# Ledger of designs, part 14: peptides against a protein of PDB entry 4Y8H

Target 1, 196 residues: chain A of PDB entry 4Y8H
Amino acid sequence: TSIMAVTFKDGVILGADSRTTTGAYIANRVTDKLTRVHDKIWCCRSGSAADTQAIADIVQYHLELYTSQYGTPSTETAASVFKELCYENKDNLTAGIIVAGYDDKNKGEVYTIPLGGSVHKLPYAIAGSGSTFIYGYCDKNFRENMSKEETVDFIKHSLSQAIKWDGSSGGVIRMVVLTAAGVERLIFYPDEYEQL

## One batch from the design tools (peptide; aimed at target 1 G23)

Design b2_p15_5 (made by RFdiffusion4; failed a check: the pose's geometry)
Pose (drawn by RFdiffusion4):
Structure b2_p15_5 (pose): chain A 196 residues (1-196), chain P 15 residues (1-15)
Amino acid sequence: as target 1 above (196 residues)
Amino acid sequence: DAYTDYLNSLSDSLS
C-alpha cells in the first residue's frame, strides 16, 4: 500500500493507490483504501485489509452513535476512537491508519496511527510500504497552506513515485477532498501519473 | 497446482 493525507489552505486531501496484495498476486487492482467514518472524517487504510475494514466499521458505528447523542464529533475524537481500538488490540492487529477530517473551527486535520496504536497529529502524513520511497521527496516538497491544485499535484507526484518503486502499490490513484464545500472524489489513471 | 494452493492459503493485504 501507498497512502497519504495532506492539510492545506481550505482543508485536507487524502490519497491512496488501489492495489490489494495476496502475495505477489494482485487480488484487487481497483481497491478503495479511502473510507468514510463520518460526513467529513475519513481515513486511509494500510496493512491488513480485514483488520482495517473491521476497525473502520466499528469506528463508523461509534461516531454514528456519538452523533445521535452529542452532535458532530471532532476529527480528534475520531482519531481517539481509532487509537483505542488499535492500541488495546495491538497484539492482534496489523493496521496503519491515517485519519483526516474537516471541522469549520479547526479546518483540516491529519492524525496518523502507526502499528502500535500511538497517535501523531501532523501537517501531512504518509504511510504504507510504498511510503518509504517518498520520505525524501515529500519532506523536500511539502509546504503549509498550499492551494487545492498544488496539494492534488503534491499527492499525485508523491504517490506516482511510491507506485513506481513499490511493487506492493499500483493501479489508480484515488483522492478525497475535504473542505467546507463538501466532499469530492478524484481518480487518476496510470497513463497520466506514470510519466510525470 | 502447488502454487494455486499456496495462494489460497494467504490473506489479502493492503501492504

Design b2_p15_5_s1 (made by RFdiffusion4, then SolubleMPNN; from b2_p15_5, 7 letters changed; failed a check: the pose's geometry)
Amino acid sequence: DAAAAALASLEESLS

Design b2_p15_5_s2 (made by RFdiffusion4, then SolubleMPNN; from b2_p15_5, 8 letters changed; failed a check: the pose's geometry)
Amino acid sequence: SAAAAALASLEESLS

Design b2_p15_5_s3 (made by RFdiffusion4, then SolubleMPNN; from b2_p15_5, 7 letters changed; failed a check: the pose's geometry)
Amino acid sequence: DALLQALASLKPSLS

Design b2_p15_5_s4 (made by RFdiffusion4, then SolubleMPNN; from b2_p15_5, 8 letters changed; failed a check: the pose's geometry)
Amino acid sequence: DEELEALASLEESLS

Design b2_p15_6 (made by RFdiffusion4)
Pose (drawn by RFdiffusion4):
Structure b2_p15_6 (pose): chain A 196 residues (1-196), chain P 15 residues (1-15)
Amino acid sequence: as target 1 above (196 residues)
Amino acid sequence: TTATTVTTTTTTAMT
């Protein structure tokens, strides 16, 4: 997997490849790794497909119940629910999850939750097996308060490289845009991003 | 051991 989330001027963008692996075999070339847990709180999933889906479903359930009793949860609250599940069940889970959301007060936020269940709030985050190949590129090219178009390009170029080098990444690049204007789904095909 | 596991898993998935 190759996954990332990036905060910018108007909010946050999540991005991911679409490859599911069963050994060297590509079990699914068009996977959606970007998953809603609330209207404007989404996550990027990496690691075990089963674990991350089970976790995301539980988190969506908790936040739906939270919304019924107390109104809209913060992105930090969503990240805390993910952590509680990942930390308390660290022996049985293989889940690297990035949580990203938009709050009108807080604007865009990114929390990354690596394997041990620790929580890290960051301007942007990269994860998944393919992310190793783009630490150098992303650290060199990221800046705060980028525009929407600049952020789409940063993610497109970053994941293009992660896909190029990582055999466990591929297919299409999916992105989810989170702003006060709502939610936008973007998709970019190989013929476009490969030759970047 | 890891190479064998990967080959076996891949072959099973393709079958």

Design b2_p15_6_s1 (made by RFdiffusion4, then SolubleMPNN; from b2_p15_6, 12 letters changed)
Fold by OpenDDE base, seed 1:
Structure b2_p15_6_s1 (fold): chain B 196 residues (1-196), chain A 15 residues (1-15)
Amino acid sequence: as target 1 above (196 residues)
Amino acid sequence: SAAAALAAVTAAALA
């Protein structure tokens, strides 16, 4: 798995590959590594698919309940819910989660929740087995307040490099763009990103 | 705060 989320001028973009591995089998399905927990709060998931799906479902429920009582939750609130669930279950979880969201007050925000259930607010985050191969690339190429197009290209190039080196990453690159204008879904296929 | 919001949501979910 290779996942990342990047704040930019107008909001935040989440990106993920789509490969799944079960035992020795590799599948290049379009998998739900980018998961909605609220209209403009999403997460990237790595590790145990079943466990992280359960966590995301619980978070979604809590945020729906929150919304009914208090209005739209902040991204920080969502990250806090994720953090508590991951920390409380850390002995039984293999999970790396990136929480990203947009709201008019805070703009785009990214929170990373690595194994152990700590939480870190960052301008961008990478995770998954492929991330180890692109820390240097991302550090060199990330810039704050990029345009949408620059950010899409940054994520596409980053994940392409991760996929190149990580046998557990591949398939399509999916992105979700969160801005004041709404939610946009993007998809890029191997024939395109492998040439980068 | 986020912590207060989480506590409120948790309490509501338990109710």
Scores: peptide ipSAE 0.025, ipTM 0.666, DockQ to the pose 0.015
OpenDDE base, seeds 2, 3, 4, 5: peptide ipSAE 0.020, 0.018, 0.018, 0.020; ipTM 0.646, 0.575, 0.624, 0.617

Design b2_p15_6_s2 (made by RFdiffusion4, then SolubleMPNN; from b2_p15_6, 11 letters changed)
Fold by OpenDDE base, seed 5:
Structure b2_p15_6_s2 (fold): chain B 196 residues (1-196), chain A 15 residues (1-15)
Amino acid sequence: as target 1 above (196 residues)
Amino acid sequence: ALAAALAATTAAALA
């Protein structure tokens, strides 16, 4: 798996490969590695597919309850819910989760929750088995406040590099763009990204 | 069992 989320000028973009190589999978969403927990709060999932799906479903439920009582939750609130679930179950859980969301007050935000259930707010985050191959590339090429197009290209190039080296990554590159304008889904195929 | 444990921890994290 190779997953990432990147804040940019107008919001945040989540990206993931599509290869499934391990674990049980429950087909409950169109894109399993990019998962909606609220209208403009999504996550990237790596590790145990079944466990991270269960976590995301529980988070979605709690955010729905939150919304009914208090209104739309912040991305930070969503990340806190993920953090509690991952931390309290860390001894029985294989999970790497990136939480990303957009709201008008905070704009695009990214929170990474690695194994162990710590939480870190970052301008961008990478995770999954493929991420180890692209820390250097991402550090060199990331810039804050990129345009949408620049950010799409950054993610596409980053995940392409991860896929080249990680046998557990591949297939299509999927993205979800979260901005004031709404939610946009993108897909890129090997014939395009392998040439980068 | 894990799902039940997961659900119990979320309430404390809501801001």
Scores: peptide ipSAE 0.023, ipTM 0.660, DockQ to the pose 0.027
OpenDDE base, seeds 1, 2, 3, 4: peptide ipSAE 0.023, 0.023, 0.016, 0.020; ipTM 0.663, 0.617, 0.593, 0.638

Design b2_p15_6_s3 (made by RFdiffusion4, then SolubleMPNN; from b2_p15_6, 12 letters changed)
Fold by OpenDDE base, seed 2:
Structure b2_p15_6_s3 (fold): chain B 196 residues (1-196), chain A 15 residues (1-15)
Amino acid sequence: as target 1 above (196 residues)
Amino acid sequence: AAAAALAAVTAAALA
């Protein structure tokens, strides 16, 4: 798996490869590495598919309940819920989760929750088995307040490099763009990104 | 405040 989320001038973009490897899976539903937990709060999931799916389902439910009582939760609130679940279950979880969201007050935000259930707010985050290959590339090429197009290009190139080296990553590159304008889903195919 | 309470409830649900 190769996953990332990147803040930019208009919001945040989440990206993921689509390769599925051997692991736990909840076969009774359609799942995605890019998972909605609220309208403009999403997560990237790596590690145990079944475990992270269960966590995301619980988070989604509680954020819906939160919304009915208090209004739209912040991205930080969502990250806190994920953090608590991952921390309290760390002995039985193989999970790397990136939480990303947009709201008018805070704009785009990214929170990474690695193994162990810590939480770190960052301008961008990478995770999954493929991420180890692209720390250098991302550090060199990331810039604050990029345009949407620049950010899409950055993510596409980054994940392309991760896929090149990580046997557990591949398939299509999916993205979710979160801005004031709404939610946009993007997809890029191997014929395109393998040539980068 | 509300975030902390929500996190606690969520953690209990998974445990």
Scores: peptide ipSAE 0.026, ipTM 0.640, DockQ to the pose 0.025
OpenDDE base, seeds 1, 3, 4, 5: peptide ipSAE 0.021, 0.017, 0.019, 0.020; ipTM 0.639, 0.606, 0.625, 0.641

Design b2_p15_6_s4 (made by RFdiffusion4, then SolubleMPNN; from b2_p15_6, 12 letters changed)
Fold by OpenDDE base, seed 1:
Structure b2_p15_6_s4 (fold): chain B 196 residues (1-196), chain A 15 residues (1-15)
Amino acid sequence: as target 1 above (196 residues)
Amino acid sequence: DAAARLAAITAAALA
């Protein structure tokens, strides 16, 4: 798995590969590594697909409840719910989660919750087995307040590099763009990103 | 604090 989320001038973009593996079997099917927990709060998931899906479902439920009582939750609030679930279940959980969201007050925000259930607010985050191959590339090429197009290119190039070296990553690159204008879904195929 | 409010809800759910 290769996942990342990047804040930019107008919001935040989440990106993920689509490969899933079970033992020696590799499926390049589009998988739900980018998961909605609120209109403009999403997460990237790595680790146990079943466990992280359960966590995301619980978070989504709590955010829906929160919305009915208090209005739209902040990204920080969503991250805190993820953190509590991951930390309290850390002994029986394999989960790496990046939480990303947009709201008018805070703009785009990214919170990473690695294995163990700590939480870290960052301008961008990478995770998954493929992330080990792109720390250097991302550090060199990330810039704050990029345009949408620059950010899409940054994520596309980053994940392309991760996929090249990580056997557990591949398939399509999916992105979700969260801005004041709404939610946009993007998809890029190997024939395009392998040439980068 | 919105985070605190939801933390209370989450804590109750996890109890």
Scores: peptide ipSAE 0.027, ipTM 0.664, DockQ to the pose 0.017
OpenDDE base, seeds 2, 3, 4, 5: peptide ipSAE 0.023, 0.015, 0.018, 0.019; ipTM 0.642, 0.446, 0.620, 0.621; seed 3 fails the geometry check

Design b2_p15_7 (made by RFdiffusion4)
Pose (drawn by RFdiffusion4):
Formats: C-alpha cells, structure tokens, sequence
Structure b2_p15_7 (pose): chain A 196 residues (1-196), chain P 15 residues (1-15)
C-alpha cells in the first residue's frame, strides 16, 4: 500500500493507490483505501485489509452514536477512537491508519496511527510500504498552506513515485478532498501519473 | 520452490 493525507489552505486531501495484495498476486487492482467514518472525517487504510475494515466499521458506528447524543465529533475525537482500538488490540492488529478531517473551527487536520497504536498529529502524513520511497521527495516538496491544485499535484507526484518503486502499490490514484465546500472524490489513471 | 497465501479480505468502497 501507498497512502497519504495532506493539510492545505482550505482543508485536507487524502490519497491512496488501489492495490490489494495476496502475495505477489494482485487480488484487487481497483481497491478503495480511502474510507468514510463521518461526513467530513475520513481515513486512509494500510496493513491488513480485514483488520482495517473491521476497525473502520466500528469507528463509524461509534461516531454515528456519538453524533446522535452529542452532535458532530471533532477529528481529534475520531482519531482517539481509532487509537483506542489499535492500542488496546495491538497484539492482534496489523493496521496503519491515517485519519483526516475537516472542522470549520480547526480547518484540516491529519492524525497518523502507526502499528503500535500511538497517535501523531501532523501537517501531512505518509504511510504504507510504498511510503518509504518518498520520504525524501515529500520532505523536500511539502509546504504549509498550499492551494487545492498544488496539493493534488503534490499527492499525485508523491504516490506516482511510491507506485513506481513499490511492487505492493499500483493501479489508480484515488484522492478525497475535504473542505467547507463538501466532499470531492478524485481519481487518476496510470497513463496520466506514470509518465509524470 | 513455492508458497501458499491466504486470500486478502475486501475493503468497502465509498461513494
């Protein structure tokens, strides 16, 4: 997997490849690794497909219940529910999850939750096996308060490289845009991003 | 030589 989330001027964008692996076999070339847990709180999933799906379903359930009793949860609250599940079940889970959301007060936020269940709030986050190949690129090219178009390009170029080098990444690049304007789904095909 | 792998679970897609 190759996954990332990036905060910018108007909010946050999540991005991911679409490859699911069963050994060297590509079990699914068009996977959606970007998953809704609330209207404007989404996550990027890496690691075990089963574990991350089970976790995301539980988190969606908790936040739906939270919304019924107390109104819209913050992105920090969503990240805390993910952490509780990942930390308390660290022996049985293989889940690398990035949580991203938009709040009108807080604008865009990114929380990354690596294997052990620790929580890290960051301007941007990269994860998944393919992310190792783009630490150098992303650290060199990221800047705060980028525009929507600059952020889409940063993510497109970053995941293009992670897919190029990582055999466990590929297919299409999916992105989810989170702003006060709503939610936008973007998709970029190999003929476009490969030759970047 | 060869190896056997369990099938990957599915992820739920979102609209």
Amino acid sequence: as target 1 above (196 residues)
Amino acid sequence: SSATFSAAASLTANS

Design b2_p15_7_s1 (made by RFdiffusion4, then SolubleMPNN; from b2_p15_7, 9 letters changed)
Fold by OpenDDE base, seed 3:
Structure b2_p15_7_s1 (fold): chain B 196 residues (1-196), chain A 15 residues (1-15)
Amino acid sequence: as target 1 above (196 residues)
Amino acid sequence: GSSVYPPAAELKANE
């Protein structure tokens, strides 16, 4: 798995590969590691697909309740709910989650929640088995307040490199763009990103 | 038999 989220001038973009493993097998299928928990709050998931899906479902439910009572939750609120669930279940949970969202007040925000249930607010975050190969690349190439296009390219190149070296990553690259304008879903296929 | 999205190397011990 290779997942990341990047803040930029107008919001935040989440990105993920789509490779899944089952037992000893690597499945080259289109899988969704980008999960909506609110209109403009999404997460990247790594670890147990079933366990992280359950967590995301619970978070989504909590945020719906929150919305009914208090209005649209902040990304920080969403991250806090993820944190609590991950921390409470840390002994039985294998999960690495990146939470990202956009709102008019805070703009794009990224929170990473590694195993153990800690939470870290960052301008960008990477996770998954492929992330180990691209820490240096990302640190060198990330810039604050990039354009949408620059950010898409940054994520595409980063994940392409991760996939190149990580046998547990591959398939399509999916992105979700969160801005004031709304939600945009992007997909890039191997024929494109392998040439980068 | 469950699907896994492989985590970082340090977390793979649980697979």
Scores: peptide ipSAE 0.084, ipTM 0.642, DockQ to the pose 0.058
OpenDDE base, seeds 1, 2, 4, 5: peptide ipSAE 0.025, 0.045, 0.027, 0.084; ipTM 0.559, 0.563, 0.557, 0.644; seeds 1, 4 fail the geometry check

Design b2_p15_7_s2 (made by RFdiffusion4, then SolubleMPNN; from b2_p15_7, 6 letters changed)
Fold by OpenDDE base, seed 2:
Structure b2_p15_7_s2 (fold): chain B 196 residues (1-196), chain A 15 residues (1-15)
Amino acid sequence: as target 1 above (196 residues)
Amino acid sequence: GSASFPPAAALTANE
């Protein structure tokens, strides 16, 4: 798995590969690792697909309840719910989650929740088995307040490099763009990103 | 099912 979320000038973009492993290696299975928990709050998932989906479902429920009582939750609130669930279940949970969201007050925000259930607010985050290969690349190429197009290219190149070196990553690259304008899904195929 | 998204073997912060 290779996942990341990047804040930029107008919001935040989440990105993920689509390869899934189950016992035996499964190449190029299309799996959506980008999961909606609120209109403009999404997460990237790594680890147990079942466990992370269960967590995301619980978070979505909590955020729906929150919305009915208090209005739209902040990304920080969503990250706090994720953190609590991951921390409380850390001994029996394989989960690495990146939470990303947009609101008019805070703009784009990214929170990473690695194994163990800590939470870290960052301008961008990377995770999954493929992330090990791209820390240096991301540090070199990330910039604050990029345009949408620059950010898409940054994520596409980063994940392409991760996929190149990580046998557990591959398939299509999916992105979700969160801005004031709404939610946009993007997809990039191997024939395109393998040449980067 | 038994599907998984492999996490990083060792997690490091990238700030």
Scores: peptide ipSAE 0.041, ipTM 0.635, DockQ to the pose 0.052
OpenDDE base, seeds 1, 3, 4, 5: peptide ipSAE 0.117, 0.026, 0.021, 0.030; ipTM 0.632, 0.591, 0.590, 0.640; seeds 1, 3, 4 fail the geometry check

Design b2_p15_7_s3 (made by RFdiffusion4, then SolubleMPNN; from b2_p15_7, 8 letters changed)
Fold by OpenDDE base, seed 3:
Structure b2_p15_7_s3 (fold): chain B 196 residues (1-196), chain A 15 residues (1-15)
Amino acid sequence: as target 1 above (196 residues)
Amino acid sequence: GSSFYPPAAELTANE
């Protein structure tokens, strides 16, 4: 798995590969590791597909309840709910989650929640087995306040490199762009990103 | 047959 989220000038972009492992078999299946928990709050999931989906479902429920009472939740609020669930269940849970969202006040924000249930706010985050191969690349190439296009390219190149070296990553690259303008879904296929 | 998205080994924290 290779997942990441990157803040940029106009918001935040989440990115993920789509490879899934089933038992001892690595399946070349197209799976969606980007999950909506609110209109402009999404997450990247690593770990148990079932466990992380269950967590995301619970978070989505809480955020819907929150919205009904208080209005649109902040990304920080969403991250705190994820953190609570991951931390309280860490002994029986395999979950690494990146939470990313946009709102008019805070703009794009990224929170990473690794195994164990800690939470870290970062300008960008990478996770998954493939992330180990691209720490250096990301550190060298990330810039604050990039354009949408620059950020898409950054994520595409980063995940392409991760997929190149991580056998547990592959398939399509999916992205979700969160800005004031709305939500945009992107998809890139191997024939495109393998040439980078 | 459960599906798994392997996390990074170094991204762990036991609090």
Scores: peptide ipSAE 0.283, ipTM 0.706, DockQ to the pose 0.050
OpenDDE base, seeds 1, 2, 4, 5: peptide ipSAE 0.231, 0.220, 0.257, 0.257; ipTM 0.692, 0.689, 0.697, 0.699

Design b2_p15_7_s4 (made by RFdiffusion4, then SolubleMPNN; from b2_p15_7, 6 letters changed)
Fold by OpenDDE base, seed 2:
Structure b2_p15_7_s4 (fold): chain B 196 residues (1-196), chain A 15 residues (1-15)
Amino acid sequence: as target 1 above (196 residues)
Amino acid sequence: GSASFPPAAELTANE
């Protein structure tokens, strides 16, 4: 798995590969590792697909309840709910989660929740088995307040590099763009990103 | 079988 989320001038973009593994076998099944927990709050998931889906479902429920009582939750609130669930279940949970969201007050925000249940607010975050290969690349090429197009290219190139080296990553690259204008899904196929 | 999204090797072995 290779996942990342990047803040930019107008919001935040989440990105992920789509390869899924089952036991010792690698399947090129198209899997959505980008999961909605609120209109403009999403997460990237790594680890156990079942466990992280259960966590995301619980978070979605809490955010729906929150919305009914207090209005739209902040990205920080969503990250806090994820953090609490991951921390309390850390002994039996294989999960690496990146939370990203947009609101008019805070703009785009990214929170990373590695195994163990800590939470870190960052301008951008990477995770998954493929992330180990691109720490240097991302550090060198990330810039704050990029345009949408620059950010899409940054994520595409980063994940492409991760996929080249990580046998557990591959398939299509999916992105979700969160801005004031709304939510947009993007998809890029191997024939395109393998040539980068 | 159960699906997995392999985490970073420095944190947990790939599934």
Scores: peptide ipSAE 0.035, ipTM 0.644, DockQ to the pose 0.058
OpenDDE base, seeds 1, 3, 4, 5: peptide ipSAE 0.028, 0.027, 0.024, 0.033; ipTM 0.581, 0.631, 0.553, 0.640; seed 4 fails the geometry check

Design b2_p15_8 (made by RFdiffusion4; failed a check: the pose's geometry)
Pose (drawn by RFdiffusion4):
Structure b2_p15_8 (pose): chain A 196 residues (1-196), chain P 15 residues (1-15)
Amino acid sequence: as target 1 above (196 residues)
Amino acid sequence: RTFEPITFSGMPEMI
């Protein structure tokens, strides 16, 4: 997998490749790794497909219940629910999850939750096997308060490289845009991003 | 709801 989330001027954008692996075989070339847990709180999934789906479903359930009793949860609260599940079950889980959301007070936020269940709040985050190949690129090219178009390009170019070098990444690049304007789904095909 | 461990009979899918 190759996944990332990036905060910018108007909010946050999540991005991911669409490859599911079963050994060297590509079990699914059009996977959706970007998953809703609330209207404007989404996550990027990496690691075990089964573990991350089971976790996301539970978190969506907890936040739906939270919403019914206390109103809209913060992005930090959503990340805390993911952490509680990942940390307390660290022996049995293989889940690298990035949580991203939009709050009108807090604007865009990114929390990354690596294997051990620790929580890290960051301006942007990258993860998945393909992310190793773009630490150099992303650290060189990221800046705070980028525009929507600049952020889409940063993610497009970054995941394009992660896909190029990582055999465990590929297919289409999917993005989810989170702003006060709502939620936007973007998709970019190989003929576009490969030759970047 | 709570997490229950998942057991695999073969190679798991990874993302």

Design b2_p15_8_s1 (made by RFdiffusion4, then SolubleMPNN; from b2_p15_8, 10 letters changed; failed a check: the pose's geometry)
Amino acid sequence: MKYEPIEYDGLPLLV

Design b2_p15_8_s2 (made by RFdiffusion4, then SolubleMPNN; from b2_p15_8, 11 letters changed; failed a check: the pose's geometry)
Amino acid sequence: MEYKPIKYDGKPLLV

Design b2_p15_8_s3 (made by RFdiffusion4, then SolubleMPNN; from b2_p15_8, 10 letters changed; failed a check: the pose's geometry)
Amino acid sequence: MEYKPIEYSGKPLRV

Design b2_p15_8_s4 (made by RFdiffusion4, then SolubleMPNN; from b2_p15_8, 10 letters changed; failed a check: the pose's geometry)
Amino acid sequence: MKYEPIEYDGTPLVV

## One batch from the design tools (peptide; aimed at target 1 T21 T22 S46 S168)

Design b2_p16_1 (made by RFdiffusion4; failed a check: the pose's geometry)
Pose (drawn by RFdiffusion4):
Structure b2_p16_1 (pose): chain A 196 residues (1-196), chain P 16 residues (1-16)
Amino acid sequence: as target 1 above (196 residues)
Amino acid sequence: SLSEMITSLDNGESLS
């Protein structure tokens, strides 16, 4: 997997490849790794497909219940629910999850939760096996308060490289845009991003 | 509950 989330001027964008692996075999070339846990709180999933789906379903359930009793949860609250599940079950889980959301007060936020269940709040985050190949590129090219178009390009170029080098990444690039204007789904095909 | 859900979903796939 190759996944990332990036904060910018108007909010946050999540991005991911669409490859699911069963060994060297590509079990699913059009996977959706970007997953809703609330209207404007989404996550990027990496690691075990089963673990991350089970976790995301439980988190969605907790936040739906939280919303019924207390109103809209913060992005930090959503990340805390993910952490509780990942940390307390660290022996049995293989889940690298990035949590991203939009709050009118807090604007865009990114929390990354690596294997051990620790929580890290960051301007942007990259993860998944393909992310190793783009630490150099992303650290060189990221800046705070980028525009929507600049952020889409940063993610497109970054994941394009991660897919190029990582055999466990591929297919289409999916992105989810989170702003005060709502939620936007973007998709970019190989003929576009490969030759970038 | 988490363990049961993971077992029901597991087919050997990975988002590595």

Design b2_p16_1_s1 (made by RFdiffusion4, then SolubleMPNN; from b2_p16_1, 6 letters changed; failed a check: the pose's geometry)
Amino acid sequence: ELSEKIKKLDDGTSLS

Design b2_p16_1_s2 (made by RFdiffusion4, then SolubleMPNN; from b2_p16_1, 8 letters changed; failed a check: the pose's geometry)
Amino acid sequence: ELKKKIEELRKGESLS

Design b2_p16_1_s3 (made by RFdiffusion4, then SolubleMPNN; from b2_p16_1, 7 letters changed; failed a check: the pose's geometry)
Amino acid sequence: DLAEKIAALDDGTSLS

Design b2_p16_1_s4 (made by RFdiffusion4, then SolubleMPNN; from b2_p16_1, 7 letters changed; failed a check: the pose's geometry)
Amino acid sequence: ELAEKIKALDDGTSLS

Design b2_p16_2 (made by RFdiffusion4)
Pose (drawn by RFdiffusion4):
Structure b2_p16_2 (pose): chain A 196 residues (1-196), chain P 16 residues (1-16)
Amino acid sequence: as target 1 above (196 residues)
Amino acid sequence: PKSLRNSVELAFTTAP
């Protein structure tokens, strides 16, 4: 997989490829790896499809219950629920998850949760097998407080390269935009991003 | 700012 989240002026954008692998075979070329756990708290999934889906479903359940009793959870709270599941079950899980959300007080936030269940709050995060190929590119090109359009381009160009080099990444590029204006889903096809 | 360097990068996988 190739996945990333990026904070910017108005909030945060999540991005991902759409490839699911079963060996070298592409079990699903149009996978949605960007998953809602609350209205404006979403995650990017990498690693085991089964593990990350099971985890995301539990987290969505906990946050729905949290909302019923205490109101809207913070992004940090959502990330903490993911961590609790990933850390406590680290022997049985293969889940690399990036958590991203929008709060009116806190604006955009990104938390990355690598394999061991540790939590890292970052301006942007990249993960998945394809992310190795774009550490150099992303570190060179990321800046804080980018516009929406600049952030879409940064993600588009970054995942385009990760897909180009990583055989375990491909298909379409999916993005989810999180701002005070609501939630926007974006999709970019190979004929556009390949020749960038 | 830089992204975290992950000790392991994970492919998105499923069983047949």

